# Designs tried in a protein design run: peptides against a protein of PDB entry 3T6J. Part 103

Target 1, 375 residues: chain A of PDB entry 3T6J
Amino acid sequence: PIVESYIGFIESYRDPFGSRGEFEGFVAVVNKAMSAKFERLVASAEQLLKELPWPPTFEKDKFLTPDFTSLDVLTFAGSGIPAGINIPNYDDLRQTEGFKNVSLGNVLAVAYATQREKLTFLEEDDKDLYILWKGPSFDVQVGLHELLGHGSGKLFVQDEKGAFNFDQETVINPETGEQIQSWYRSGETWDSKFSTIASSYEECRAESVGLYLCLHPQVLEIFGFEGADAEDVIYVNWLNMVRAGLLALEFYTPEAFNWRQAHMQARFVILRVLLEAGEGLVTITPTTGSDGRPDARVRLDRSKIRSVGKPALERFLRRLQVLKSTGDVAGGRALYEGYATVTDAPPECFLTLRDTVLLRKESRKLIVQPNTRLE
Target 2, 372 residues: chain A of PDB entry 3T6J as posed
Amino acid sequence: PIVESYIGFIESYRDPFGSRGEFEGFVAVVNKAMSAKFERLVASAEQLLKELPWPPTFEKDKFLTPDFTSLDVLTFAGSGIPAGINIPNYDDLRQTEGFKNVSLGNVLAVAYREKLTFLEEDDKDLYILWKGPSFDVQVGLHALLGHGSGKLFVQDEKGAFNFDQETVINPETGEQIQSWYRSGETWDSKFSTIASSYEECRAESVGLYLCLHPQVLEIFGFEGADAEDVIYVNWLNMVRAGLLALEFYTPEAFNWRQAHMQARFVILRVLLEAGEGLVTITPTTGSDGRPDARVRLDRSKIRSVGKPALERFLRRLQVLKSTGDVAGGRALYEGYATVTDAPPECFLTLRDTVLLRKESRKLIVQPNTRLE

## One batch from the design tools (peptide; made by RFdiffusion4, then SolubleMPNN)

Design b2_p14_8_s2 (from b2_p14_8, 5 letters changed)
Fold by OpenDDE base, seed 1:
Structure b2_p14_8_s2 (fold): chain B 375 residues (1-375), chain A 14 residues (1-14)
Amino acid sequence: as target 1 above (375 residues)
Amino acid sequence: MFIAGDVYPVVRAP
């Protein structure tokens, strides 16, 4: 077997300012079969990057072919086990030196091992489909999230010598129609500038890339899905995201007006974006459970994903990228915190829904180290 | 990093 490992101060999710890494490490075995799918995705990455909703001037100047491997984790030491990893976490290094991606396949497998009777917040008609395609949709989402999410976009920089990595005279901000008004100066980084929202904002961008690009037929084909199966994978991926946005409320602390988990905050933001799109795309309906206590249902109209969802996500994702590229912290914070705000305002009444989410919360699963043998 | 939040919550604070 091929063994892969890493160790060190890597992820900064536990730092409120997103700057200090947590010490973590893993030992894993390569899943060759699944890795082959990700390699096909890598082979298409340069072309798929062009499908993202920003001008080439906001994309990296030179495509650097990354590694992408599916791993079965034997041991993971850290505060949390990810489903996927993109390293290094420094945007400048990603853009100049390259990056690596991994999917933790057996972690995903645990994630979609859900009992039907315990599956919350879905319509009954969606439960079987969700259970069937959650795994495959996760594979797609993780691949896109890591490779084309974290692996995309350019930061506009002025170096210590005053040189720009973009043409100030010709590059136009697609949102304003004007020349670029802000950029990163020497020593400034994504995390240093965007600070408290940096991690969640970036995760939101990456998740949005996943949802956006999973609509591309080539992506589904790479993962072996065609026809009705491809459409089901798309549907379940989007459904999972909007459901996750609801579940995310568990990780909001109303008293402190803050989020405790970057990815869940990101998923809530996406939910808000898709709700704002309207037109019946996403509906959250409070209900009463069989126990007579509060419950809820999330409905996603499959027929409106492309017509309503995609355009909404496109606009949002473009704004995320433009604000990131230009280092516009004020604009970025205004946009992101606006969508990340949790109130009890109708019609959603998110704080009330939070109570429902907490009421229906499942017990935390225990992760156990696998037992391995030589054959 | 991608985290399946429904299974693996990573909280920023202890």
Scores: peptide ipSAE 0.046, ipTM 0.684, DockQ to the pose 0.185
Fold by OpenDDE base, seed 5:
Structure b2_p14_8_s2 (fold): chain B 375 residues (1-375), chain A 14 residues (1-14)
Amino acid sequence: as target 1 above (375 residues)
Amino acid sequence: MFIAGDVYPVVRAP
């Protein structure tokens, strides 16, 4: 088997400022079959990047073909096991030196083991579909998230010599219609500027890229889905995201007005964006469980994903990217924290829903070291 | 990316 490993100070999710890496490491075996799908995605990446909702001037000047490998983790030492990784975690290096992507395939598989009777917050008519397509949809989402999410977008930079990596006279901010008025100075990074929101903001951008691009037929084709199957994968991917946004409330601490998990905060933000879109796209309905205690149901209108959801996400995603590219921390923080705010205001009453989420919380899953066997 | 907090239980320090 092909063995891959990495060890070092890599991920910064434990750092409130998003800069200091946690020491971690893993040993994994390459899943050749799944890696082949991601390789096809890589082959289409340059073209798919053009589908993202920002001008080419806000995209990387040169596409650097990354590696993308699916890995089955044998052992992982760290605070947690990711489903996917995009490294290095420095946007400047990603733009100039390239990057590598990995999908931790067997980690994803663990999430799929949810029993139907334990599946919370979904309508009964969605449960079977969700169970069937959650895995495949995750593969799509992870691939897009890592490769085209984290792997996309340009940072506008002025170097130490005063030179810009963009034409100040011709590049226009698509949100304002004006010339670029802010950028990263020498020594400034995404994490250093956006600090406490950097990780979650970036994860939100990456997740949004996944949702947005999964609507593209070429993406589904790469993963082997066509026709009704492709539509079901799309639906379940979006459904999973809105459900995750609700589940995310577990990781919010009301007393401290603090989010404890970057990805879950990101998913809540996306939920808020899609709820704001209105028109019946997403509905969260408080219910009563069989035990007589509070429950809830999330409904996503499949027919409105493209007509309502996509435009809303497009606008939001573009805004995220523009603010990131220009280093507009004030604007970025205002936007992101606005959507990340958790109150008990109607109609959603998120703090009340949080109580429901906590009440219906599933037992923590255990990831154990796998046994390897030769077949 | 990770699926959920229980899979990647990274909690930010205060």
Scores: peptide ipSAE 0.048, ipTM 0.671, DockQ to the pose 0.140; fails the geometry check
Fold by OpenDDE base, seed 2:
Structure b2_p14_8_s2 (fold): chain B 375 residues (1-375), chain A 14 residues (1-14)
Amino acid sequence: as target 1 above (375 residues)
Amino acid sequence: MFIAGDVYPVVRAP
């Protein structure tokens, strides 16, 4: 088998300031079958990048063909196992040197393992569909998240010699209609500037890219879905995200007004964006379970994903990217923390919903490291 | 991208 590994101070999710890497490592085996799908995605990446909702001036100047493989992890040493990885975690290097993507396929498989009777917060009509397509939809999401999420966008930089990597006279900020007013100076990085929100913000951007681009027929075709199946995969992907946004409340600590998990915070933010879109796209309804205790239901109107959801996500995602590109920390923080704020304000009453989420919390899933053998 | 809902330790048998 083809073996891949890495080791070192890589991910900074455990750093409150998003800068210090945690020491981690893995050994994994290439899943050739699933890797083939990601290879097709890579082949379409340059075209798909153009579908992202920002001007080409805010995208990488040159497309650098990345590597993307699906891996079955044998051993993973760290605080947590990701579903996907995009490295290096330096945007400047991603822009100039390229990057590598991996999907940890067997980790995803564990994530797929949902028992219908334990599946919370979904309407009964959605449960079977959700169970059927959660896996495939998650494969799509991870692929897009890593390759076209983390792998997209340009940072505007002034180098040590004072030269800009963009034309100050012609590049226009699509949000303001003005010339670019801020950028990264020499030595400044995404993490160093955005600090406490950097990790979650970037994950939110990447997740949003996944949701946004999964609507593209070419993406679904790459993964082998067409017709009704493709639509179901899209629906379940979006449904999973809004559900995840609700589940995310578990990782919010009201007493400290902070989040304990960057990805879950990101998913909550996306939920807030889609709720804000209104028009019945997303509905969270408090209910009473069969046990007489509080419960909730998340409903996503699939007929409004393209008409309501996509435009809302487009606007939001563009703002995320523009603020990131320009190094506008103040604007970025204001935007992101605004959506990341958890209160008990009506109509959502998120703090109350959090109590429900905690009450209905599923047992923690365990990933056991597999062994391989020669036969 | 971490899996939804938790950060998992690697404890899985093949």
Scores: peptide ipSAE 0.040, ipTM 0.685, DockQ to the pose 0.378; fails the geometry check
Fold by OpenDDE base, seed 4:
Structure b2_p14_8_s2 (fold): chain B 375 residues (1-375), chain A 14 residues (1-14)
Amino acid sequence: as target 1 above (375 residues)
Amino acid sequence: MFIAGDVYPVVRAP
């Protein structure tokens, strides 16, 4: 078997300033069969990057073909086990030297084992579809998230010699219609500039890329979905995200006005974006459970994903990228923290919903590391 | 991407 491993100070999700990496490591075995889909995604990556909602000038100058492998993790030492990984976590290196993507296949498989009776916050008529397509949709999302999310976009940089990696005279900011007015100076990084929001912001961008690009027929085809199946995968992927946005409230601490998990904060932000789009796209309804205690239901109107959801996400995602590329911390913070704010304002009453989420909270996940043998 | 939401004990028996 092909064995892969990594170790070091890699992920900064636990650093409030997004800069200090946590020491982690894994040992895994390559799943060749599952890697094939991701290899096909890599083969289409250069073309799919052009589908992202920013000008080519905000994308990498040269496409660097990355590796993408599905891994069955044998051991993972860290604070959390990811479904996917994109390394290195330095945007400058990603755009000049390349990167590697991995999907932790057996971790994803754990997410597939949802018991219908324990599935919270979904309408009954959605539960069966959700259970059926959660796994496949998550494979799509992880692939897009890592490869085309973390693997996309350009940072505008002025090097130590004063040279720019973009044409100051011709590159236009699509949000303002003006020339580029800010960039990264020598020694500045994404994490150093965006600091407290850097990790969550980047995860939000990557998740948004997944939702946005999963609407592309070529993506679904790569993963082997066509016709009604493809539409169901899309629906469940979006449904999973909006549900995750509600679940995210568990990881918000009202007393400290802070988030304890970057990915969940990102998912809440996406929920807020899609709620803001209105038009009945997303509805969260407080209910009463069979036990007589508070419950809730999330509804996503399938028919409005492309007409309402996609345009809203497109605008938001473009703004995320433009602000990231230009190093506009003030603008980025204003945008992101605005959507990340949790209040009890109507109609959503998120703090009240949080109480419901906590009430319906499941026990902490126990991930047991597997044993393997040669057969 | 970290997994969050439903609790799934990953018990793969050796």
Scores: peptide ipSAE 0.078, ipTM 0.691, DockQ to the pose 0.231; fails the geometry check

Design b2_p14_8_s3 (from b2_p14_8, 4 letters changed)
Fold by OpenDDE base, seed 5:
Structure b2_p14_8_s3 (fold): chain B 375 residues (1-375), chain A 14 residues (1-14)
Amino acid sequence: as target 1 above (375 residues)
Amino acid sequence: MFVAGDVYPVVRAP
């Protein structure tokens, strides 16, 4: 088998400022069959990047073909086991030196193991479909998230010599219609500038890219889905995201007004964006469970994903990227923290819903490291 | 950066 490993100060999620890496490592075996799908995605990456909702001037000047591999984890040392990885975590290096993507396939497989009777916050009519397509939709989402999410977008930089990596005279900010007003200076990085929101903001951008691009037929074809199956994968992917946004409330601490998990915060933000879109796209309904205690149901109208959801996500995603590219921390923070704010304001009453989420919380699954042996 | 699933979130502790 082909063995892959990494070790070092990699992820910065445990740093409140998103800059200092946690020491972690893994040993894994390449899953050749699943890797083949991601290789096809890589082969289409340059073309798919053009489908993202920002002008080419806000995309990387030169496409650097990354590696993308599906891995079965044998051992993992760290505070948490991810479903996917994009490294290095430095945007400047990603743009100049390239990057590598991995999907931790057997981690995803564990996540797929959900009992129908324990599946919370979904309509009964959606549960079977969700169970059926959660796994495949995760593969799509993780692939897009890592490769085209984290792997996309340009940072506008002025180097130490004063030279810009963009044409100040011709590049126009698509949100303002004006020339570029801000950029990264020498020594400034994404994490150093956006600090406390950097990790979650980037995860939100990457997740949004996944949702947005999963609507593209070519993406579904790459993963082997067509016709009704493709539509179901799309639906379940979006449904999973809005459900995750509700579940995310577990990781909000009201007393401290902070989030304890970057991805969950990101998913809540996406939920807020899609709720704001209105028109019946997403509905969260408080209910009473069979035990007589509070419950809730999330409903996503699949017929409105393209007509309502996509445009809303497109606008939001473009704003995320533009603010990131221009190093506009004030604008970025205002936008992101606005959507990340948790109040008890109607109609959603998120703090009340949080109580429901906590009440319905399931026990964390145990992930046991496998052993390999020659049989 | 890595993707954490809804089932297995990474707790961000100071």
Scores: peptide ipSAE 0.031, ipTM 0.679, DockQ to the pose 0.237; fails the geometry check
Fold by OpenDDE base, seed 1:
Structure b2_p14_8_s3 (fold): chain B 375 residues (1-375), chain A 14 residues (1-14)
Amino acid sequence: as target 1 above (375 residues)
Amino acid sequence: MFVAGDVYPVVRAP
């Protein structure tokens, strides 16, 4: 088998300022079959990047073909196990040297092991479909998230010599219609500028890319889905995200007005964006469980994903990228923190829903090293 | 801190 590993100070999720990495490492075996799908995605990456909702001037100048591999993890040492990895975690290096993508396939498989009777917050009619397509939809989402999410977008930079990596006279901000008025100066990075919101903001951008691009028929074809299956994968992917946005409330601390998990905050933000889109796209309904205690149901109208959801996500995703590219911290913080705010205001009453989420919380799963053998 | 949940017990690393 092909073995891959990495070790070092890699992820900064435990740093409130997103700058200091924690020490982690893994040993894994390549899953050749799934890797082949991701390789096909890589082969289409340059074309798919053009489908993202920002001008080419806000995309990387040169496409650097990355590696993408699906891995079955044998050992992972760290504070937690990711579903996917995009390294290095430095935007400048990603833009100039390239990057590598990894999907931790067997970790995802563990996430899929939820029993039907324990599956919370879904309509009964959606549960079987969700169980059937959760895994496949996750593969699609992770692939897009890493490769075309984290792997996309340009930072406007003025170097130490005063040179710009963009044409100040011709590049137009698509949101304002004006020339570019802000950028990163020498020594400034995404994390240094956006600080406390940087990690969650970037994860939100990447997740949004996944949802947005999974609507593209070519993407589903790459993963082997066509016709009704493709539509079901799309539906379940979006359904999973809006459900995740609700589940995310577990990781909000009302007393401190803060989020304890960057990815979950990101998923809540996406939920808020899709709720704001209105028109019956997403509905969260408080209910009473069979035990007589509070429960809730999330409904996603399949027929409105493209007509209502996609445009809303497009606008939001474009704004995320433009603000990121231009280093507009004030605008970015205003946008993101606005959607990340948790109140008990009607009709959603998110703080009340949080109590329901906590009440219905499942026990933490224990991930252990898999058994291995030669065939 | 990494997530432990039903839908996303694992996070995505940048």
Scores: peptide ipSAE 0.026, ipTM 0.678, DockQ to the pose 0.103; fails the geometry check
Fold by OpenDDE base, seed 2:
Structure b2_p14_8_s3 (fold): chain B 375 residues (1-375), chain A 14 residues (1-14)
Amino acid sequence: as target 1 above (375 residues)
Amino acid sequence: MFVAGDVYPVVRAP
């Protein structure tokens, strides 16, 4: 088998300021079959990057072909096991030196394992479809999230010599219609500038890229889905995201007005964006379970994903990128924290929904790391 | 990094 590993201070999710890496490491075996799909995705990456909703001037000047591998984890040392990884976690290096992506396939498999009777917050008509396509949709989402999410976008930089990596006279901010007014100075990084929101903000951007690009037929074709299957994968991917946004409330601490998980905060933000889009795209309805206790249902109108969802996500995703590129911390914080705010205001009453989420919380899934042997 | 919410441990706020 082909073995992959890494070790070091890598992920900063446990740092409240998003700067200090946690020491972690893994050993994994290459899943050749799934890796082949990601290789096809890599082959299309340069073209797919052009589909992202920002001007080329806000994208990397030169596409650097990354590596992408699906891995089955044998051992993982750290506070948590990710489903996907994009490294290095330095945007400047990503755009100048390149990056590598991995999908931890057997971690995703654990996430797939939800019994129908325990599947919460979905309509009955969606449950079988969700169960069937959750796995495949996750593969698509992770691939897009890592490769074209974390792997996309340009930071505007003025180097130590005063030179800019963009043309100040010609590059226009698509949100303001004006020339670029802010950038990263020498020594400034994404994490150093955006600090407490950096991790979640970036995850939100990456998740949004996944949702946005999964609508592209070429993406689904790469993963082997066509026709009705492709549409079902899209639907389930979006449905999973809006459901995740509701589930995310578990990871919010009202007493501290704080989030305890960057990805879940990101998913809640996306839910808020899609709810704001209106037009019946997403509906969360409080209900009563068969046990007589509070429950809820998430509905996603699949017919409105492209007409309502995509434009809303496009606008939001563009704003995320523009604010990131320009190092506009004030604007970025205002935008992101606005969507990340959890109140009990109607119609959603998110704090009340949180109680329901906690009430319906499933037992934590366990990941058992396997042993291997040669015979 | 992509993490499934139901399998990744909670990072407790300070």
Scores: peptide ipSAE 0.030, ipTM 0.647, DockQ to the pose 0.170
Fold by OpenDDE base, seed 4:
Structure b2_p14_8_s3 (fold): chain B 375 residues (1-375), chain A 14 residues (1-14)
Amino acid sequence: as target 1 above (375 residues)
Amino acid sequence: MFVAGDVYPVVRAP
């Protein structure tokens, strides 16, 4: 078998300033069969990158073919167990030297195990579809998230010699209609500039890329879904995201006005974006459970994903990328923190919903190392 | 991308 491992100071999720990496590592075995889907995704990556909602000038100048493998994890040492990884975490290196993607296949497999009676916050009619397609949709999301999320976009840079990696005279900011007015100077990085919001912001961008591109028929075809199955995968992927946005409230600390998990904050932001789109796309309804205690239901209107959801996400995702590319920290912070704010304001009353989420919370997840052998 | 959401088994699937 092919064994892969990595070790070092890699992820900065535990650093409040998003700069200092946590020492972590894994040992895993390559799953060739599952890797084949991701290889097909890699083969289409250059084309799919052009489908992202920003001008080519905001995308990397030259496509660098990355590796993408599905891994069965034997050991993962760290504070959190990811479903996917994109390394290195330095955007300048990603765009000039390349990157590697991995999907932690057996971690995803664990996520497939859903007990219907314990599935919270979904309409009864959606539960069976959700259970059926959660795994496949998550495979799609992880692949897109890592390869085309973290693996996309360009940072505008002025090097130590004063040279720009973009044409200042011709490149136009699609949000302002003006020439580029900010960029990264020598020594500046994504994390150093965006600091406290860097990790969550980037995860939000990557998750948004997943939702946005999963609507593309070619993506679904790569993963082996066609017709009604493809539409169900799309629906469940979006439904999972909006549900995750509600679940995310568990990780908000009202007393400190802060988030304890970058990915969950990102998912809440996406929920807020889709709620803002209105038109009945997403509805969160407080209810009463069979136990007589507070509950809630999340509804996503399937028929409005493309007509309402996609345009809203397109605009938001473009803004995320433009602000990232130009190093516009003020604009980026204003945008992101605006959507990340949790209040009890109507109609959603998120702080009240948080109480419901906490009430329905299950025990902390435990994942233990498996045993494996050659067969 | 971290795993989040529902109940998962203690033992990872091989």
Scores: peptide ipSAE 0.029, ipTM 0.661, DockQ to the pose 0.208

